# Ledger of designs, part 136: peptides against a protein of PDB entry 6O8C

Target 1, 262 residues: chain A of PDB entry 6O8C
Amino acid sequence: VGLRYEKISLPKIHPRYDLDGDASMAKAVTGVVCYACRTASTLLLYQELMRKGVRWLVELVKDDYNETVHKKTEVVITLDFCIRNIEKTVKVYEKLMKVNLEAAELGEISDIHTKLLRLSSSQGTIESSLQDISSRLSPGGLLADTWAHQEGTHPRDRNVEKLQVLLNCITEIYYQFKKDKAERRLAYNEEQIHKFDKQKLYYHATKAMSHFSEECVRKYEAFKDKSEEWMRKMLHLRKQLLSLTNQCFDIEEEVSKYQDYT

## One batch from the design tools (peptide; made by RFdiffusion4, then SolubleMPNN)

Design b2_p21_6_s2 (from b2_p21_6, 8 letters changed)
Fold by OpenDDE base, seed 3:
Structure b2_p21_6_s2 (fold): chain B 262 residues (1-262), chain A 21 residues (1-21)
Amino acid sequence: as target 1 above (262 residues)
Amino acid sequence: SRKEKLAEEALKEYEEELKKK
C-alpha cells in the first residue's frame, strides 16, 4: 500500500505592503514547504524500502525456480529409468509370445509402456514453461528489476537536501517578518528590504514546490505504479512455479504405481 | 481548513526541531 499524502498549495501572496499580512503569509508558506520536505523524505524512504523488498523477492523467486527445476530433474530421471525397465520387460515378453506363452501379460505391460511415454511427453511442456520463466527472470527479461534502480527518487538526487536549503531561506525571511511586524513601522530602507525579501520568499517557495511536485511526487508516483505492476507479475510467476511443482509431484505419483512392475 | 492545519502542524514540528538544535 502506497503512502497517502495530501496536496497542499501555497497561499496567495498579496503584492501590497502589510507587515501583519506579510508575517502571516510567510508563516503559512513556511508551513507548506515544511510539509513538502517531510513528505519528500517519507516518499524517499518508502521507495528505498520497496527497492529492498524487490531485491528480496527476486532472490526468493529464483530459489523457488531452482527448487522446481531440481524436482523436475528428479522426476525425469525416475521416469526414464522406469521406461527403460519396462522396455526390457516388453522385449522379454515378446520373445515368449513367439512361443505362445503369456500373451495376456504382454498386453498389460505394453499399456503401461504407453502410459509412461505419455507422461514423458508432458515433461517437455514443463521444461518449456521453466525455460520461459527463466527467460523472464533473466537480465533484460520482462521481470527484470532494473526499473527499481532507474525509476523514482534516490538519495543521490539530494531532493530533500535541496528542499531543506530553500526552507532555510524561507524560514529566515519568516523570522525577519515576525520582527518587522513587532516594529509596527519600518524606516524607508528597511521597508525596501522587506519588499525585496517578500519577492525572494515567493521565489524560493515557488521553486521548492515546483521541485517537490516535479522531482519528488511525480517520480514517486511513477515508481509506485511500476512497482505494483511488477509485484503482481512476480506473484503470478510464483503461482506458476507452484503449479509446475505440483505437476511434477503428480507425475512422480503416477510413475510410482508402475514401479512394482519393474 | 485541513490543509492549513497540516501546514501549521508541520511548522510547529519544524520549530520544535530547531529549538532542539
Scores: peptide ipSAE 0.406, ipTM 0.918, DockQ to the pose 0.954
Fold by OpenDDE base, seed 1:
Structure b2_p21_6_s2 (fold): chain B 262 residues (1-262), chain A 21 residues (1-21)
Amino acid sequence: as target 1 above (262 residues)
Amino acid sequence: SRKEKLAEEALKEYEEELKKK
């Protein structure tokens, strides 16, 4: 999962004064930095979309959790009711047994009681698991989405805008170098300006590439890695919730078999 | 603007070069 982008690098800048070469170099630099701007924008957009997706998934899982808790509660009520009824029946039959009546039926009911108590014990395990899940989903928990707001790049960082400013400076120099090329020859003063602008171009380009690599790409990769890890954990948690739900249904089905004895 | 067109052309050329690699 994640956006693939091409690794970009600046072309080699030759120190020699060459109007044709300098124009071509400036064009290439403009292209690279423009690509960096677009890539940075795309990476930012991806992260923003992922943040929305993360929030959505958290809410979805919370809904699943609440449904599971509701089902668990329903089963607990049903099970407890059944246990209480069986216990009353056991007491009645124990009294009858003192007069040597209904001994076989008492044995059967006692076995049912034992089975129901085992099912009740399983509910305790389900409850503990749900509590663990709740803790993980809670604010500050291991599956909290706080990382999504901290990691990566954000619109407030204005990385794209900063790159765009540098791109504008680079494009200005490129435009001038294209004109210089068309002139074929420059006067001494214009030649000196051209040489200085070439140095400025290199400075702006280097700054742009450093900013792109350090503030855009690196942070994006960190966000991507964190999102992948978090997503795996969330999917696993959903599987756990499904398992717990199924256990509740299984218990409910088992209890239904004994309702005729109550 | 003329400058924007130049930048777009430069980008297009660079993208084409990337596809060739």
Scores: peptide ipSAE 0.513, ipTM 0.948, DockQ to the pose 0.115; fails the geometry check
Fold by OpenDDE base, seed 2:
Structure b2_p21_6_s2 (fold): chain B 262 residues (1-262), chain A 21 residues (1-21)
Amino acid sequence: as target 1 above (262 residues)
Amino acid sequence: SRKEKLAEEALKEYEEELKKK
């Protein structure tokens, strides 16, 4: 879920010289660009927070992975121990069978041995799955967080500062236009300056809006989309880890059924 | 500053307009 922001646009700028209209227009432009500055700042903050969240989640998943590996290792040790004990028992009974004493019991133990070997085989699949997960989480893997440092906007881009500079220029002109309005009529030279400033205002405003749209909004949207995709994949991976853990527990439980024979 | 105040006022007005849309 990303931040919602309002789509902004510049007011229409009329070419006609009108002190009242120009002051009003300048005010509106100032408002829009100021809003863009704040929005850009908010979007940047969101991305920075999300980057922290990404790093946190990576560490969490790594911990989950390590826990799963630990559990798997425990089960492997237990299973191997049980298999070895059963194998010893089988050998003893095979010797006894040579003298026709314990044929029925040997059959049961042999069946247990076969079942344990099947369980051991399933551990190989779990191991392979864990290795796959590890590779995906590793540097350069499919779930690496390198995108979080590449996509979107960063403080080093100074987008907010750039917009603020433009806003300052715009606000300066607005302030002058407010004064001009109060004068009701300007001398020829002041009128010419006003007209030039109006062109400058347009230039700054257009530049601000372009920068906002292309460097702030677009990049933010790309970051947002990438983050959502990555997050879904990470959550899925966590579920996979949980599944593997549960499989280990299931195997452990099944092995416990044969402890009386070990 | 006076300029900052003007910008803030302009922003406030714009935000109010946005709420009406």
Scores: peptide ipSAE 0.511, ipTM 0.947, DockQ to the pose 0.115; fails the geometry check
Fold by OpenDDE base, seed 5:
Structure b2_p21_6_s2 (fold): chain B 262 residues (1-262), chain A 21 residues (1-21)
Amino acid sequence: as target 1 above (262 residues)
Amino acid sequence: SRKEKLAEEALKEYEEELKKK
């Protein structure tokens, strides 16, 4: 899961003055830094898309949660109503038992009452689970999406633009080195300028690679790791919500079997 | 620009080299 990119490194820069070699080296450096710029842009785009996906998933899970809570509430109302009706029936039969009537029927109703009370007790566990899920989804909770806004790279960081500036400087030197190569031999002053430009090229290239590695790649990897972990947890939470919903349906179905006695 | 073209050519060559590895 995630964008695969190739690990990039600068070519070895030889200190020796060589017009052909320096032009070739400058070309290679330009290529690497161009690749870094494009990669940084792609990584940024990926993160922005993922942030949108995260927000979408959060809303989806919140909807699932609300539906589960609604279903739970419905079942609680139904169950409580059924319990109250059975309790009334039990009281009537207890009164009849004092007159020596139908102990067997009272036993059956009492058993139903006991089962309903057990189901009611299980609702407490469902409620606790829902509260836990709510706390996890709440701001500051374990499944909050605050990390998506904090981690990784953002357009406001202007990393691509910063790299592009360095690339422009590098490309300028490369262009000059192509011209120098075409001259075959430089005068002393031009040779010294070439040597200085080679040092500048190295400086810009190393700065670009450091920025790419530290501010783009590392932050992206951190974002990727957090996103994968968070996504797994969110998917698990959705399964938990589904399980709770199914439990509510199961309870409702069981209660419906006893409605004939109410 | 000529410089942009040079940069793109350099990138293309680098990408081709990466594919060969």
Scores: peptide ipSAE 0.510, ipTM 0.947, DockQ to the pose 0.115; fails the geometry check

Design b2_p21_6_s3 (from b2_p21_6, 9 letters changed)
Fold by OpenDDE base, seed 2:
Structure b2_p21_6_s3 (fold): chain B 262 residues (1-262), chain A 21 residues (1-21)
Amino acid sequence: as target 1 above (262 residues)
Amino acid sequence: SRKKKLAEEALKEYEEELKKK
């Protein structure tokens, strides 16, 4: 879930010289660009927080992986031990069978041995799955977090600072236009300056909004989309790990049924 | 946000001023 922002557009700038209208326009432009600056800051903060979250989640999943590997190893040891014990028992009963004493019991033990061997064969599948997960989590893997450092906006881009500079220029013009409005009428030279400042204001405003849209919003949306995709994949991987863990527990439980024969 | 509200208010003010002319 990403931050919601609302798109605000610049007001239409009329070419007509009008001290009241120009002051109001400048005020509106100042407000819009100010909003853009604040929004850019918020979007940046969100991305930085998300990057921290991504790193945290990677470590969490790695821990889950290690725990699963540990459990798998434990089960393998237990299973192998049980198999060895059953094999010893089978050998003893085979010797006894030569004298026609223990045929029925040998059949039961042999069946257990066969079942244990089947369980042992399933361990290979679990191992391969764990290896696949490990490869995906590796630095060059499909679930690497390198995208989080590449996508989106970063503090080093100085987008907020750039917007703030433009906002400062716009604000200065706005305050001048407010003064001009208070004068009701300007001398010729001041009128010309006002007209030039209006052009400057337009230039700064359009530059700010273009920068905001292209460098802040667009990149943020790309980051958001990538993060959502990555998060879904990570959650799926965690479910896979849980499934593998449960399979290990199931095998352990099955082996426990034969402990009386070991 | 407060800044958005200010921007919207400023825009509204400007639009109203434009309608009066």
Scores: peptide ipSAE 0.081, ipTM 0.708, DockQ to the pose 0.109; fails the geometry check
Fold by OpenDDE base, seed 5:
Structure b2_p21_6_s3 (fold): chain B 262 residues (1-262), chain A 21 residues (1-21)
Amino acid sequence: as target 1 above (262 residues)
Amino acid sequence: SRKKKLAEEALKEYEEELKKK
């Protein structure tokens, strides 16, 4: 669940000279750009926290993978040992059958041997699945975390600092407009300065909001979308690993039933 | 957020002042 931000637009700036209106407008603009600065900072923090979470999850899943591989290897060794023992037993009974002894016991052992061979064949499927998972987790794989370092915004981009500089310029003009409002009427030269400052305010505000939208919000949304997709895939992979582990346990349990015949 | 609310309030105040003129 990503941070919900609301899209706030700049107020319409009227070209008309109005000291009261211009002060109120400047206040509103300052508020909007201030919100953008804070939002950009929050979005950056969220992404940095998510990057840490991604790295942590990758290591966790790698550990799960290694445990599953270890369990699979253990089961393969146990199964191979059991098969070899049953094959020896089958050979002994085949020799005894030549001497007219118990065909019924040989049938049971042969059935066990067949079942064990089937279990052994299933190990190939588990191995293939583990190899697929390994390839996906490997560098350059489909579940690589390289996107987390590339996508979104980073502290090195200095987006918050850039926005803060623009906010400072806007705030200075706002404070001047408050003073101008208090004067009720400006001399011609002061009026011209006020008009120029209003234009500067507009340019700083539009630059700030464009930067916020294009460099902060858009990149954040791209990061969010990729993170959600990647997270779903990682959760699915963890479920697959769990399933493979359970299959190994099931095979081990079944093999244990036949160890009493060995 | 508190800052969003402040921005929205400032916008509302500005819009109200524009209507009075």
Scores: peptide ipSAE 0.083, ipTM 0.702, DockQ to the pose 0.108; fails the geometry check
Fold by OpenDDE base, seed 3:
Structure b2_p21_6_s3 (fold): chain B 262 residues (1-262), chain A 21 residues (1-21)
Amino acid sequence: as target 1 above (262 residues)
Amino acid sequence: SRKKKLAEEALKEYEEELKKK
């Protein structure tokens, strides 16, 4: 389950000059942008952790695949060996049958041979399935993890740092507005500076929240959705591998029943 | 969560200040 966050909006900024109101507004804006900065950091961390998890899972599944391929190979070798031995036995009994000996035993061995050949035929289906899985896991395949490096936000984007810079500017203005409030009345020049700073505050705040929404949240949501889809497919693939492994064991068990006849 | 709460509290304070005027 992805990170849950709640949307918060900037307060309404009134154009009227009001030292008390402006200080309160600036405090609220500082809080909102601070929350955005912290949230952006958390979203980034989540994505980085997920990327590590994705890489880990890919390696795990590749290992499972290789193990399954190895098992399949062993089973094929064993099966082929058993078939060759049964074929030799069949030839011997065929010669004996020509002299009217052991006809019933020949029938039994021939039936075993037929069963083994059927098992051998099933190996082609397993091989095809393994090849499909390999193709999906290969570079450029349907389950490639390239999306994890492309989607979402990255430390190199410096989104958190950019937001922090804006937050610092906002915070500085807030502290000034707190001082201005304490003065109760400003001289004309200081009043003009206050008004300009209020405009700057608005600019920084809107820039921060836009950046947060468009470059952090939106990209995070895209990453999250892609990761969930990919993860579902990977889990399904793991189940397929397990099924193939079990099929190999089933074949091996069946072959073992006939080893006493070889 | 803490930062959100602080932001919400600050917003509430601002809204209350606006109502007093």
Scores: peptide ipSAE 0.077, ipTM 0.704, DockQ to the pose 0.133; fails the geometry check
Fold by OpenDDE base, seed 1:
Structure b2_p21_6_s3 (fold): chain B 262 residues (1-262), chain A 21 residues (1-21)
Amino acid sequence: as target 1 above (262 residues)
Amino acid sequence: SRKKKLAEEALKEYEEELKKK
């Protein structure tokens, strides 16, 4: 999961004064930095979309959790009611047994009672599991989405805008170098300006690449890695919730078999 | 703007070069 982008590098800048070469170099630099701007924008967009997706998934899982809790509660009520009824029946038959009546039926009902108590014990385990899940989903929990707001790049960082400013400076120099190339020869003063602009171009380009690598790519990779880890954990949690739901249904089905005895 | 057009052309050329690698 994640966006693939090409690793980019600046072309080699030759120190020699060459109007044709300098124009070509400036064009290449402009292309690279423009690509960096676009890539940075795309990476930012991806992260923003992922943040929305993360929030959506959290709400979805919370809904699943609430449904599971509701089902568990329903089963607990049904099970407890059945247990109480069986216990009353056991007491009645115990009294009858004192006069040597209904001994075989008492044995059967006692076995049912034991089975129901085992099912009740299973509900305790389900409850503990749900509490663990709730803790993990709670604010500050291990599956909280706070990382999504902290990690990566954000619109407020203005990374794309900063790169765009540098790109504008680079493009200005490229435009001038294209004109210089068309002139074929420059006067001494214009030649000196050209040389200085070439140094400025290199400075801006280097700054752009450093900013792109350190503030855009590195932070994006950190966000991507964190999102993948978090997503795996969330999917596992959903599977756990499904398992717990199925256990509740299984218990409900088992209890329904004994309702005729109550 | 003429400058914007130049930047777009430079980008296009660079993208083509990337595809060739």
Scores: peptide ipSAE 0.514, ipTM 0.948, DockQ to the pose 0.114; fails the geometry check

Design b2_p21_6_s4 (from b2_p21_6, 7 letters changed)
Fold by OpenDDE base, seed 4:
Structure b2_p21_6_s4 (fold): chain B 262 residues (1-262), chain A 21 residues (1-21)
Amino acid sequence: as target 1 above (262 residues)
Amino acid sequence: SSKEKLAEEALKEYEEELEKE
């Protein structure tokens, strides 16, 4: 979920000389560019916070991964120990079978051995899944967070500052147009300056809004889209890790049933 | 309009900031 912002367009700038109209227009332009500056700042802050969140989530998932690996390792040790003990028991009973003793018990132990070997095989599948997850989390993997550094807007882009400079120029013209309006009539030279300033206002405003749209909004939207996609994948990965952990617990529980034979 | 209101509010806030400097 991203920040909501409204797309505001610049008011229509008429070439006609009108002190009242020009002051009103300049006020509206100043307001729109002010909004753009504020919005750009907010969008930047949001992205920076999201980048921190992404880094945090990566570390969290890595911790989950390590815990799962640890649990898997514990189960493997327990399982291998149980298998070795059962194999020793099988060998003893096989020797006894040569003298026609304990045939029924050997059958039961042999079945347990077969089940344990199947559990051991399933551990191989878990290991492969963990390796896949590790590869996905590794640099260059499908769930790498490199996009968070590449996409969107960054403080180093100086977008807010660039917009602020343009806003300052626009504001200066707006305040002058307020003064011009108060004079009701300008001398010829002052009128010409007013007309030139109106053109400057147009260029500054257009430049500001183009910069805002292309370098702030567009990049933010791209960042937002990638962030949402990546977040969904990461959450799914966490569920996969949980599933693997549960499988390890299930195997451990099953192995515990056979510990009486060790 | 809602857009005009947003612009006016932004301008008001900006002017207040300038007065504080």
Scores: peptide ipSAE 0.355, ipTM 0.900, DockQ to the pose 0.921
Fold by OpenDDE base, seed 1:
Structure b2_p21_6_s4 (fold): chain B 262 residues (1-262), chain A 21 residues (1-21)
Amino acid sequence: as target 1 above (262 residues)
Amino acid sequence: SSKEKLAEEALKEYEEELEKE
């Protein structure tokens, strides 16, 4: 999903000396850069929150994995125990069969044994799936969260602060242009200063917006895209874990049907 | 006009913050 923001462009700067126009332009420029600063801050905060969310989700999925492994192990133990007991029963009935007793029952028990062995084989598939999931979650795996530390903007980049410095410079010029406008006419020297300040304003504004676009917005978008992709994959993996857990429960239930024969 | 309004609102907020300092 991500945060919605508007892409605002700087107003056109007219080269002509005009105190009223320059004041209006400066106001607009200040507003745009203010918006950029605010937006940059918001985008940064969003990313920081998302990073926390990523870490949280990783831990959650790891817990799910461990729970699934635990359940699988429990089922394996139960199944193995049941198989051993059935095998003992089979041996007893085989002895009885030698005296032509309980032939039908022997067949039934043998069938149960075969079914249990099939269930045991399915555990191998579950184990393989768990190993795959583990590998994906491991450092360097496909679902590693290392990207969250690399992609996007970070507080250490000081982007908001850098923009704020430029905004301060722009604001000073804007306020001066308001004063200049109020004077209606400037002396030659003041006029020259005004013209130079106008150039400085343009320089600062352009620098600010370039920085905002290239270092804040672009990186944010990359982070957002990466986070969405990763999140989708993680949620899918979690569903896979749930599926594996359910398979374990199904096996356990099936085994319970045969416990009466042990 | 919508973009202009956003800029104006941002400026207003910024000016208010400056006054509080």
Scores: peptide ipSAE 0.355, ipTM 0.900, DockQ to the pose 0.923
Fold by OpenDDE base, seed 5:
Structure b2_p21_6_s4 (fold): chain B 262 residues (1-262), chain A 21 residues (1-21)
Amino acid sequence: as target 1 above (262 residues)
Amino acid sequence: SSKEKLAEEALKEYEEELEKE
């Protein structure tokens, strides 16, 4: 998952004055910086969408957690009720056993009681697991989404706009170089202006691509890596919640087998 | 090259956008 883009470098700029070559070079430079602007915009959009997705997923997982907790609570209530009833029954049969009545039945009920107590112990483990999950989802926890607001690029950085300004300057020079090429030969003063503009073109292009690489691409890659790691952990967490839910259902089913004795 | 093509395509689209303004 992630946006695929190709790393494009600026063409080599030759210092020699050549109207045809300079026009071609300027065209290529404009194209590269155009690509950078578009890519930066797309990378920004992707990150913004991903941030929305992260927020959505957090809420979803919280809902899953609450449902699991609710189910666990229901099972605990049912289990405790069953245990209490079995304990009452055990006491009654113990009194009857004093006269050697219903000894076999007492043994069976006692075994059920032991099994129920074991199930109750397993509920403690489930509770501990839920507490761990809660701590991970809590603010400051390992699965907090604070990174999504910190990592990557943001609209407030104005990276796309900054690149666009540089692109505009480059484009202007490119169009002038097209005109210069059409003239085939320039007067001395115009030639000097052309040479100066070529230097400006190089400066703007280099600045644009440096900004793109350092402020757009690098930060995006960091965001992407962090998001992928976080996403994997969140999906694993959901799987854990599902497992805990299933364990609760299993316990409930086991308890239901003994309802006839309660 | 594929990279040159990407730049050319980007430029083409950009020029089209400028013409619409």
Scores: peptide ipSAE 0.354, ipTM 0.899, DockQ to the pose 0.970; fails the geometry check
Fold by OpenDDE base, seed 3:
Structure b2_p21_6_s4 (fold): chain B 262 residues (1-262), chain A 21 residues (1-21)
Amino acid sequence: as target 1 above (262 residues)
Amino acid sequence: SSKEKLAEEALKEYEEELEKE
């Protein structure tokens, strides 16, 4: 999902002195640079909005993480309690076996104990996974949002303002060229000024479009690419958290089957 | 061309903004 913009190139500037042609060319140049200014502003706005979205998503994922940790902790407490109770029961039955009580019941309780220990081992894996996720979300981690503040264009760069200044210069020359066209013929000195202004127009336009391409478009595209990659990773992480939560619920359900024996 | 139209529209809007200032 990105802003669609069209790459518009400057019209060809003919070196020949032609009042009609120069006015038309200047009009086209002004239009292209106007579009660049507006596009730059839109691209900047998009990035600023995306940065807000990134921050929001980080907080959301942190909340998901905390919920998962909470659920895991609850299950660990329940499981540990169940294990302790089963171990007590096993000890009682072992003592009773010395008095020739039925071995079948001890076997069943022992099997339950073994199953509970396996479930406890799985909690260790969940814990390790949560730690990994935490490390990735931590400052300096792989999913840190520091890139969002570094990449792309920022209001502090004043790219739009810089382009606007150049646009103002271009517009002034364009309006002069409209007047020159209306005069049909210029005196020698005025003709020389027109030629110089044409060179200035070219200079300003080239500078504007180079700035737009290199500082606005290129940086925006880099930001967009990084944002898409980061977003994909974050969504995947959320899925991992959900999976871990579900595993905790599954363990809790399994433990509940044995609570009647405790 | 579509590109020329975009430039023309941008210019028109810009000129309208200048007339309001």
Scores: peptide ipSAE 0.354, ipTM 0.900, DockQ to the pose 0.972; fails the geometry check

